# Designs tried in a protein design run: peptides against a protein of PDB entry 5KEZ. Part 228

Target 1, 320 residues: chain A of PDB entry 5KEZ
Amino acid sequence: NVAIYNPFRPWWERYQPVSYKLCTRSGNEDEFRNMVTRCNNVGVRIYVDAVINHMCGNAVSAGTSSTCGSYFNPGSRDFPAVPYSGWDFNDGKCKTGSGDIENYNDATQVRDCRLTGLLDLALEKDYVRSKIAEYMNHLIDIGVAGFRLDASKHMWPGDIKAILDKLHNLNSNWFPAGSKPFIYQEVIDLGGEPIKSSDYFGNGRVTEFKYGAKLGTVIRKWNGEKMSYLKNWGEGWGFVPSDRALVFVDNHDNQRGHGAGGASILTFWDARLYKMAVGFMLAHPYGFTRVMSSYRWPRQFQNGNDVNDWVGPPNNNGVI

## One batch from the design tools (peptide; made by RFdiffusion4, then SolubleMPNN)

Design b2_p24_7_s4 (from b2_p24_7, 11 letters changed)
Fold by OpenDDE base, seed 4:
Structure b2_p24_7_s4 (fold): chain B 320 residues (1-320), chain A 24 residues (1-24)
Amino acid sequence: as target 1 above (320 residues)
Amino acid sequence: AAANAAGKSSRDWHLATAKAAEAA
């Protein structure tokens, strides 16, 4: 991915890929293989956060400032390490003036235009699908158990399906023969927008962002809500079917006050309430649970926003 | 929104929706 130095190596640089090389702030491919093997050997499975909707930001300077030193040129849409070229992006498909998503009530924009400047891959193309599948298959062959698909809301479900149909079975060294990768898709659906979580049920599980948002409200006793109202927690609260839900109290985005949930989201900053929420989540049968492991950073609020929301985990000069 | 010129730095694009949903 792109190496960002202003601010200094933010967490979100990971979500600006320039290649599919397994060479990042966290280590190289050999180290990754080693980690996956060690984890699998003790029954800990690895699920990769796969960034396949886009490449890096369109405004990033061309060069080799990347975690693996690969050259890239956002301006010309050149990512030779893949390789991708201008033919592999939705520049001509997006019809907005800016090239970015301007209206989230327009599903076509949401899927065909750039997410905040991130170069949007033309996932309708078999070539692009195949390159992504190759990347994911490489990971599968290494021994990962599945994937979180980042920014799934911004990909057509059919394109995702086409990629998933190209995936190998899981590595039989650790998984039963014929096992398929576990897929969960990041889709922010709190209602009010045309893209629905249900659009993606055919591909795998979907993040249920209503979960953390609503649970936070209840635990905080906002709007007169009570714990007793959780008696029909899950589908009874309008959440997606349990077998399609991946649930969580917080994630890296809304932990920073961004995205779905707003101020209702409970985090480790509110330790007591957070423990209550996480405890409830783990005790309740609804959905597939995800527990957040995060870190403290020096928050600095200006106008209600943390200006240090970019801060990544503890690192040694950018190396995790 | 706290999106920089380099691309995604947050999920601010969904804040409005989230607030609306919580208010409903």
Scores: peptide ipSAE 0.030, ipTM 0.643, DockQ to the pose 0.194
Fold by OpenDDE base, seed 3:
Structure b2_p24_7_s4 (fold): chain B 320 residues (1-320), chain A 24 residues (1-24)
Amino acid sequence: as target 1 above (320 residues)
Amino acid sequence: AAANAAGKSSRDWHLATAKAAEAA
C-alpha cells in the first residue's frame, strides 16, 4: 500500500493499495506465511481484510513511496506491480463531475465512482477479476481461512460473485477437502439508502452495523432504552438473518465516531459499558461474532472531532 | 485536510451513510 507520511503512517494507509504484494507494515510474505502456519497449527484461523474495490487515492503523488517499494502513478492509473492501467478503472463509467461519489442515494454512483478519491477498479472486467482472484488465491494457498471484503457496498454483488467463483478451495493441510473460504462483506446498511445488505447475501455473510449501533444505545440507556428490550434481539430488531450476520460492538472505523453508529458505538474508551456489550454479544446466539482489539492514541477533540483519529497502532517508524 | 486529500480517512468513511440512516 501507499506509505503516507502526512499524517505520519496513518492506519488508513492500509486501505490504499498499490499492489497485491504481501509486503506491508506488518511484515513480508515469508513472515506472513510463517504466522499463518503457526496459527493454523494451533487451531487459530486467519481471515484477510481484502481491499479489492479500489487502489490508492487519485491525489497521491506518483513514485515508490509504498510499503514494498513498488512504483505507482495514480494520475495515469499506472500500477505496474499488478499490473493495472487506465483501462482497469471506472473513470469513464462514473458520471459525476468530481469523479467521486457525490450522492449515496444513487446506487450507480456508490458502485461506479471513487470512494473519497480512491481509484475505483473496473470489477466488471475479467482481467481485473482475475488479478484479484490471483491475489486471494495466493492467500488461500498460503492457508488463510477466508476474507473480509472491504467496501463491499461499493462493488456490484455480481462482480463479487464472479471473483469468488474463481477462488480455490482452502488448503487441505489444515482444512477438510473441498472447504470454501469464509466470506464476510463490509456493507454498511443502517437504512435510508438504496443499497441493502440483502443484495449481498448470495456471496456470504455481511456486517450488521445496526448491531453495535443499537446495542450502544441500549447499554447507554439512551432514549429510554432498556436491557429488557433485548428479549427479541437479532431479527426481531430488524437485523439481517442470523446466518448472514457478522456482528461486532465496534470496528476500526466506527470506534472513531464518524459513521456507522456514531456516538452510540461503545469502545474500549468506555471500558465498563464496552465489557458489558462485548459480554452480551458473546453470550447471545445471534450472528457470527467478532471482537475488536484496538489501542490507545492521543485523542484531541476540536469542534467535536478527534483530529488524531488517523493515528495507527504503536509502531517504530511506521513498522508495527 | 491532508488525510482527506490522500483518500480514505476515518472522518470521511461512512459519514454519508450515517447521516442517511439518521434521516430515515
Scores: peptide ipSAE 0.031, ipTM 0.657, DockQ to the pose 0.328; fails the geometry check
Fold by OpenDDE base, seed 1:
Structure b2_p24_7_s4 (fold): chain B 320 residues (1-320), chain A 24 residues (1-24)
Amino acid sequence: as target 1 above (320 residues)
Amino acid sequence: AAANAAGKSSRDWHLATAKAAEAA
């Protein structure tokens, strides 16, 4: 991915890829392979956060300022390490003046325009689908069990399906023959927008963001909410079907959220309430559960916003 | 969130949508 130095190596630089090489501040491919093997050998499976909707930001300077030193040029859409070129992006499809998503009530913009300047891949193209599938299949060959598909809301469900249809069965060294990768898709559906979580049910599970938000309000006792109201927690609260839900109390994004929706999210910063929420989540039989493992950073609030929400995880291993 | 020298955070929209679409 792109190496961002202002601010200094933020967490979100990881979501600005310039290649599908497995060399980041988390480690190199050999180290990753070793981890996957070690984990699989003791029954711990690995699911990769796959960033396949986009490449890096359009405003990033061309050069070799990346975690693996690969050259890239956002201006010309040149990513030779893949390779991608200008033909592989949705620049011509997006009809907004900025080239970015401007209206989330327009599903076409949400899927064909750039997410906050991130160069949007043309997933309609078989070439692009194949390059992504090759990346994911390489990971499957290493021994991963499945994927979180980042920014799925910004991809057409049919394009996702086309990619998934190219995936190999899981590595038979650790999985039964014919095993399929576990897929869950990050879709933020809090209502009020045309894109729905149900659009993606055919591809796998979907993140249920209402879960953490609503649980937060209940645990915080906002608006007279009571724990007893959780009797019909899950579908009874308007959540997606249990067999389609990936649930969590917080994630790396909404952990840093603010405003009406973000304020309800419980995090490790509120340790007691957070433990209650996580405990409830693990005990209640709804959805596939995910527990967050995060880190502390020096929060600094200005006008209600943490100006240090960019701070990435600790790193002292010498990896660029 | 504000733009930085290398561009915007990939997650800036999450904060924007959280304000527009109330979770609770």
Scores: peptide ipSAE 0.029, ipTM 0.641, DockQ to the pose 0.303
Fold by OpenDDE base, seed 2:
Structure b2_p24_7_s4 (fold): chain B 320 residues (1-320), chain A 24 residues (1-24)
Amino acid sequence: as target 1 above (320 residues)
Amino acid sequence: AAANAAGKSSRDWHLATAKAAEAA
């Protein structure tokens, strides 16, 4: 991914890929292989956060400022380490003036335009699908158990399906022969927008963002909410079917107080309430549960917003 | 939170929807 120095190595630089090489602030490919092997050997499975909707931001300067040193040029859509070129992006499909998503009530924009300036890959192209599948298959062959598909809302379900259909079975050294990768898709569906979580059920599980948002309001006792109202928690609250749901109290995005839950989201900053929420989640038989492991950062609020929400995990001068 | 010119830095585009869902 790109190496961002202003601000200094933010967490979100990881979501700006310039290659599918396994060289990041966390280590190189050999170190990753080692980690996967060690984890698998003790029954801990690895699921990769796969960023396949886009490459880096349009505004990032061209050069070799990347975690693996690969050259890239956002302006010309040149990512030779893949390789991608201008033919592999949706610039011509997006009809907005900016090239970015401008209206989230327009499903076509949401899927064909740039997410906050991130260069949007043309996932309709078999070439692009194959390059992504190659990346994911490499990870599968290393021994990962599955994937979180980042920004799935911004990809056509059929394009995702086409990629998934190219995937290998899981590595038989650790998984039963014929095992398929576990897929869960990040789809923010809190209602009110045309793209629905149900659009993606055919590809795997989906994130249920209503879970953390609603649970937060209940545990916080906002608007007269009571714990007793959780008697029909799950489908009874309008959530997706349990067998399609991946549930969580918070994630790295909404932990920072913006999007997909707002101020209702419980985090480690509210330790007591957070423990209650996580405990309830783990005890209640709904969905596939995900527990957040995060870190503290020096929050600085200005006008209700944390100006340090970019701060990444603890590091030594950028090295994790 | 504001979006960074370099790309993904915030998911504030769903803030309004989240607030609506929270209020419902």
Scores: peptide ipSAE 0.030, ipTM 0.649, DockQ to the pose 0.183

Design b2_p24_8_s1 (from b2_p24_8, 14 letters changed)
Fold by OpenDDE base, seed 3:
Structure b2_p24_8_s1 (fold): chain B 320 residues (1-320), chain A 24 residues (1-24)
Amino acid sequence: as target 1 above (320 residues)
Amino acid sequence: AVMTEEQALKHTIGMFTKTAKAAS
């Protein structure tokens, strides 16, 4: 991915890929392989956060400022380490003036235009699908158990399916023969927009962002909400079917006060309430649960916003 | 220029609506 130095190596640089090479601030491919092996050998499975909707931001400077040293040129859509070129992006398909998503009530924009400047891959192209599948299959062959598909809301479900149909079975050294990768898709559906979580049920589980948002409201006792109202928690609250839901109290985005859920989201910053929410989530049978492991950073609020919400995990000069 | 923090966080932006609860 892009190595960003202003601010200094933020957490979100990981979501600006320039190649599918497995060399990042966390380590190189050999180290990753070693980690996966060691984890699998003790029954801990690895699920990769796969960024496949886009490459890096369109305004990022060209060069070799990347975690693996690969050259890239966003301006010309040149990612030779893949390789991708201008033909592999949706620039010509997006009809907005900026080239970015301007209206989230337009499903076509949401999927065909750039997410906040991130170069949008033409996932309708078999070439692009194949390059992504090769990346994911390499990970599968290493021994990962599945994937979180980042920004799935911004990909056509059919394109996702086409990629998934190219995937290998899981590594039989650790998984039963014929096992398929576990897929959960990040789809932000809090209602009010045309894209629905149900659009993605056919590909795997979907993140249920209403879970953390609503639970936060209840635990905080906002709007007169009571714990007793959780009697029909899950589908009874309008959530997706349990067998399609991946649930969580917070994630890396909304933990920082932005994105889905807003201020209702409980985080480790509110330790007592957070423990209550996580405890409830783990005790309740609805959905597939995900527990957040995070870190403290030096928060500095200015006008209600943390100017340091870019800060990544504790690191040594950018290396984790 | 590099992507701003605000831009990065837009990955999870969506409209929030109150979901009606079904009767028990």
Scores: peptide ipSAE 0.037, ipTM 0.622, DockQ to the pose 0.136; fails the geometry check
Fold by OpenDDE base, seed 4:
Structure b2_p24_8_s1 (fold): chain B 320 residues (1-320), chain A 24 residues (1-24)
Amino acid sequence: as target 1 above (320 residues)
Amino acid sequence: AVMTEEQALKHTIGMFTKTAKAAS
């Protein structure tokens, strides 16, 4: 991914890929392979956050400022380490004046235009699908158990399916022969927009962002909400079917006041209430649960916004 | 309470603006 130095190595640089090489702030491919092996050997499975909707921001300067040293040129859409070129992006397909998504009530814009400047891959092309599949298959061969698909809302479900159909079975050294990768898709569906979580059920599980938002409201006792109202928690609250749901109290976005949810989202900053929420989530059978492991950072609020929301995990001069 | 769409996109907008600043 792009190496950003202003601010200094923010967490979100990871979501601006320039290649599919396994060189990041966390280590190189050999180190990753070693980690996956060690984890699998003790029954801990690895799921990769796969950023396949886009490459880096269009405004990033060309060069080799990347975690694996690969050259890239956003201006010319040149990513030779893949390789991608101008033919592999949706620049000509997006019809907005800015080239970015301007109307989230237009599903076509949401999927064909840039997510705030992030170069949008033409996932309709078999070439692009194959390059992504090769990346994911390499990870599968290493021994990962599955994937979180980042920004799935911004990809056509059929394109995702086409990629998934190219995936290998899981590594038989650790998984039963014929096992398929576990897939969960980040889709922000709080209602009111044309794109629905149900559009993606065919590809795997989806994130249920209503879960953390509603649970936070209840535990905070906002708007007269009571714990007793959780009697029909799950589908009874209008959530997606349990077998399609990936549930969580918070994630890396909304613990920073970003992403889906709102002020109701509980985080480690509210330790007591957060423990209650996590405890309830783990005790309740609804959905596949995800528990957040995070860190504290020096929050500085200006006009309601944390100006230090970019701060990543503890690191050694940018290397984790 | 559910956040607005604008609030939901804040992290992405922030990423873009910071990236643009760094690139300029």
Scores: peptide ipSAE 0.033, ipTM 0.688, DockQ to the pose 0.063; fails the geometry check
Fold by OpenDDE base, seed 2:
Structure b2_p24_8_s1 (fold): chain B 320 residues (1-320), chain A 24 residues (1-24)
Amino acid sequence: as target 1 above (320 residues)
Amino acid sequence: AVMTEEQALKHTIGMFTKTAKAAS
């Protein structure tokens, strides 16, 4: 991915890929392979956060400032380490003046235009699908158990399916022969927009962002909400079917006030309420549960916004 | 994925949509 130095190595640089090389500030491919093996050997499975909707931001300077030193040029859409070129992006398909998503009520824009300037891959192309599949298959062959598909809302479900159909079975050294990778898709659907979580049920589980948002409101006792209302928690609250849901109290985005949930989201900063929420989630039989493991950072609020929301995990001069 | 403040706000639309609730 792109190496950002201003601010110094922010967490979000990880979501700006310039290649599919397993070479990051967390380590090289051999170290990753070693970690996967050691985890699998003790029954801990690895799920990769796969960034396949886009490459890096269009405004990033060309050069070799990347975690594995690969050259890239966002301006010319040149990513030779893949390789991708201008033919592999949706620049000509997006019809907005800026090239970015401007209207989330237009499903075509949401999927064909750039997410906050991130260069949008042309996932309708078999070449692009194959390059992504090769990346994911390499991980599968190493021994990962599945994937979180980042920014799935911004990809056509059919394109995702086409990629998934190219995937290998899981590594039989640790998984039963014929096992399929576990797939869950990040789709933000709180209602009010044309793209629905149900559009993606055919590909795997989806993130249920209503879960953390509503649970936070209830536990905070906002708007007259009561704990007794949680008796029919799950589908009774309009959430997706349990067998399609991946649920969580918070994630790295909304822990920083970004994305879905706003101020209702409970985090470790509100320790007592957060423990209540996580405990309830783990006890209640709805969805596939995910528990957040995070870190503290020096928050600095200006005009209601944390100017240090970019701070990544504890590191040694950028090395994790 | 990374989001702008504006986009983050857009994704919070419908956060308080009415849902079926259990009786107290």
Scores: peptide ipSAE 0.029, ipTM 0.603, DockQ to the pose 0.062
Fold by OpenDDE base, seed 5:
Structure b2_p24_8_s1 (fold): chain B 320 residues (1-320), chain A 24 residues (1-24)
Amino acid sequence: as target 1 above (320 residues)
Amino acid sequence: AVMTEEQALKHTIGMFTKTAKAAS
């Protein structure tokens, strides 16, 4: 991914890829392989956060300022480490003036235009699908158990399916022969927009962002909500079917106050209430549960916004 | 629903703006 130095190595630089090489400030491929092996050997499975919707921002300067030192040129859409070129992006398909998504009520924009400047991959192309599948298959062959698909809302479900159909079975050293990767898709569907979580059920589980938002409201006792109302928690609250739901109290985005769910989201900053919410989630049978492990950072609020929301995990001069 | 994705977009916009600033 791109290496950003202003601010200094923010967490979100990881979501701006320039190659599919397994070398980041967290380690190299050998170290990753070693970790996966050690985890699998004790029954801990690894699921990779796969960024496959886009490459880095279009405004990032060309050069070798990346975690693996790979050259890239966003201006010319040149990513030779893949390789991708201008033919592999949706620049010609997006019809907005800016080239960015401008209207979330236009599903075509949401999927064919850039997510705030992030170069949008042409996932309709078999070449692009194959390059992504190669990346994911390399991880599968290493021994990962599955994937979180980042920004799934911004990809056509059929394109995702086409990629998934190219995937290998899981590594038989640790998984039963014929096992398929576990897939969960990040789709933010709080209602009111044309793209629905149900559009993606065919590809795997989906994130249910209503879960954390509604649970936060209840635990905080906002709007007269009571714990007793949770007696029909799950589908009774309008959530997706339990067998399609990946549920969580918070994630890295909404923990910083700007993600789906707003101020209702409970985090470790609200320790007591957060423990109550996580305890409830783990005790309740609805959905597949995900527990957040995060870190403290020096929050500094200005006009209701944390100006330090970019701060990544604890590190030693940028090295994790 | 407390917040739509479009409303939440300011977070991503902020990140992009910072990235663009850093790159220029």
Scores: peptide ipSAE 0.031, ipTM 0.689, DockQ to the pose 0.061

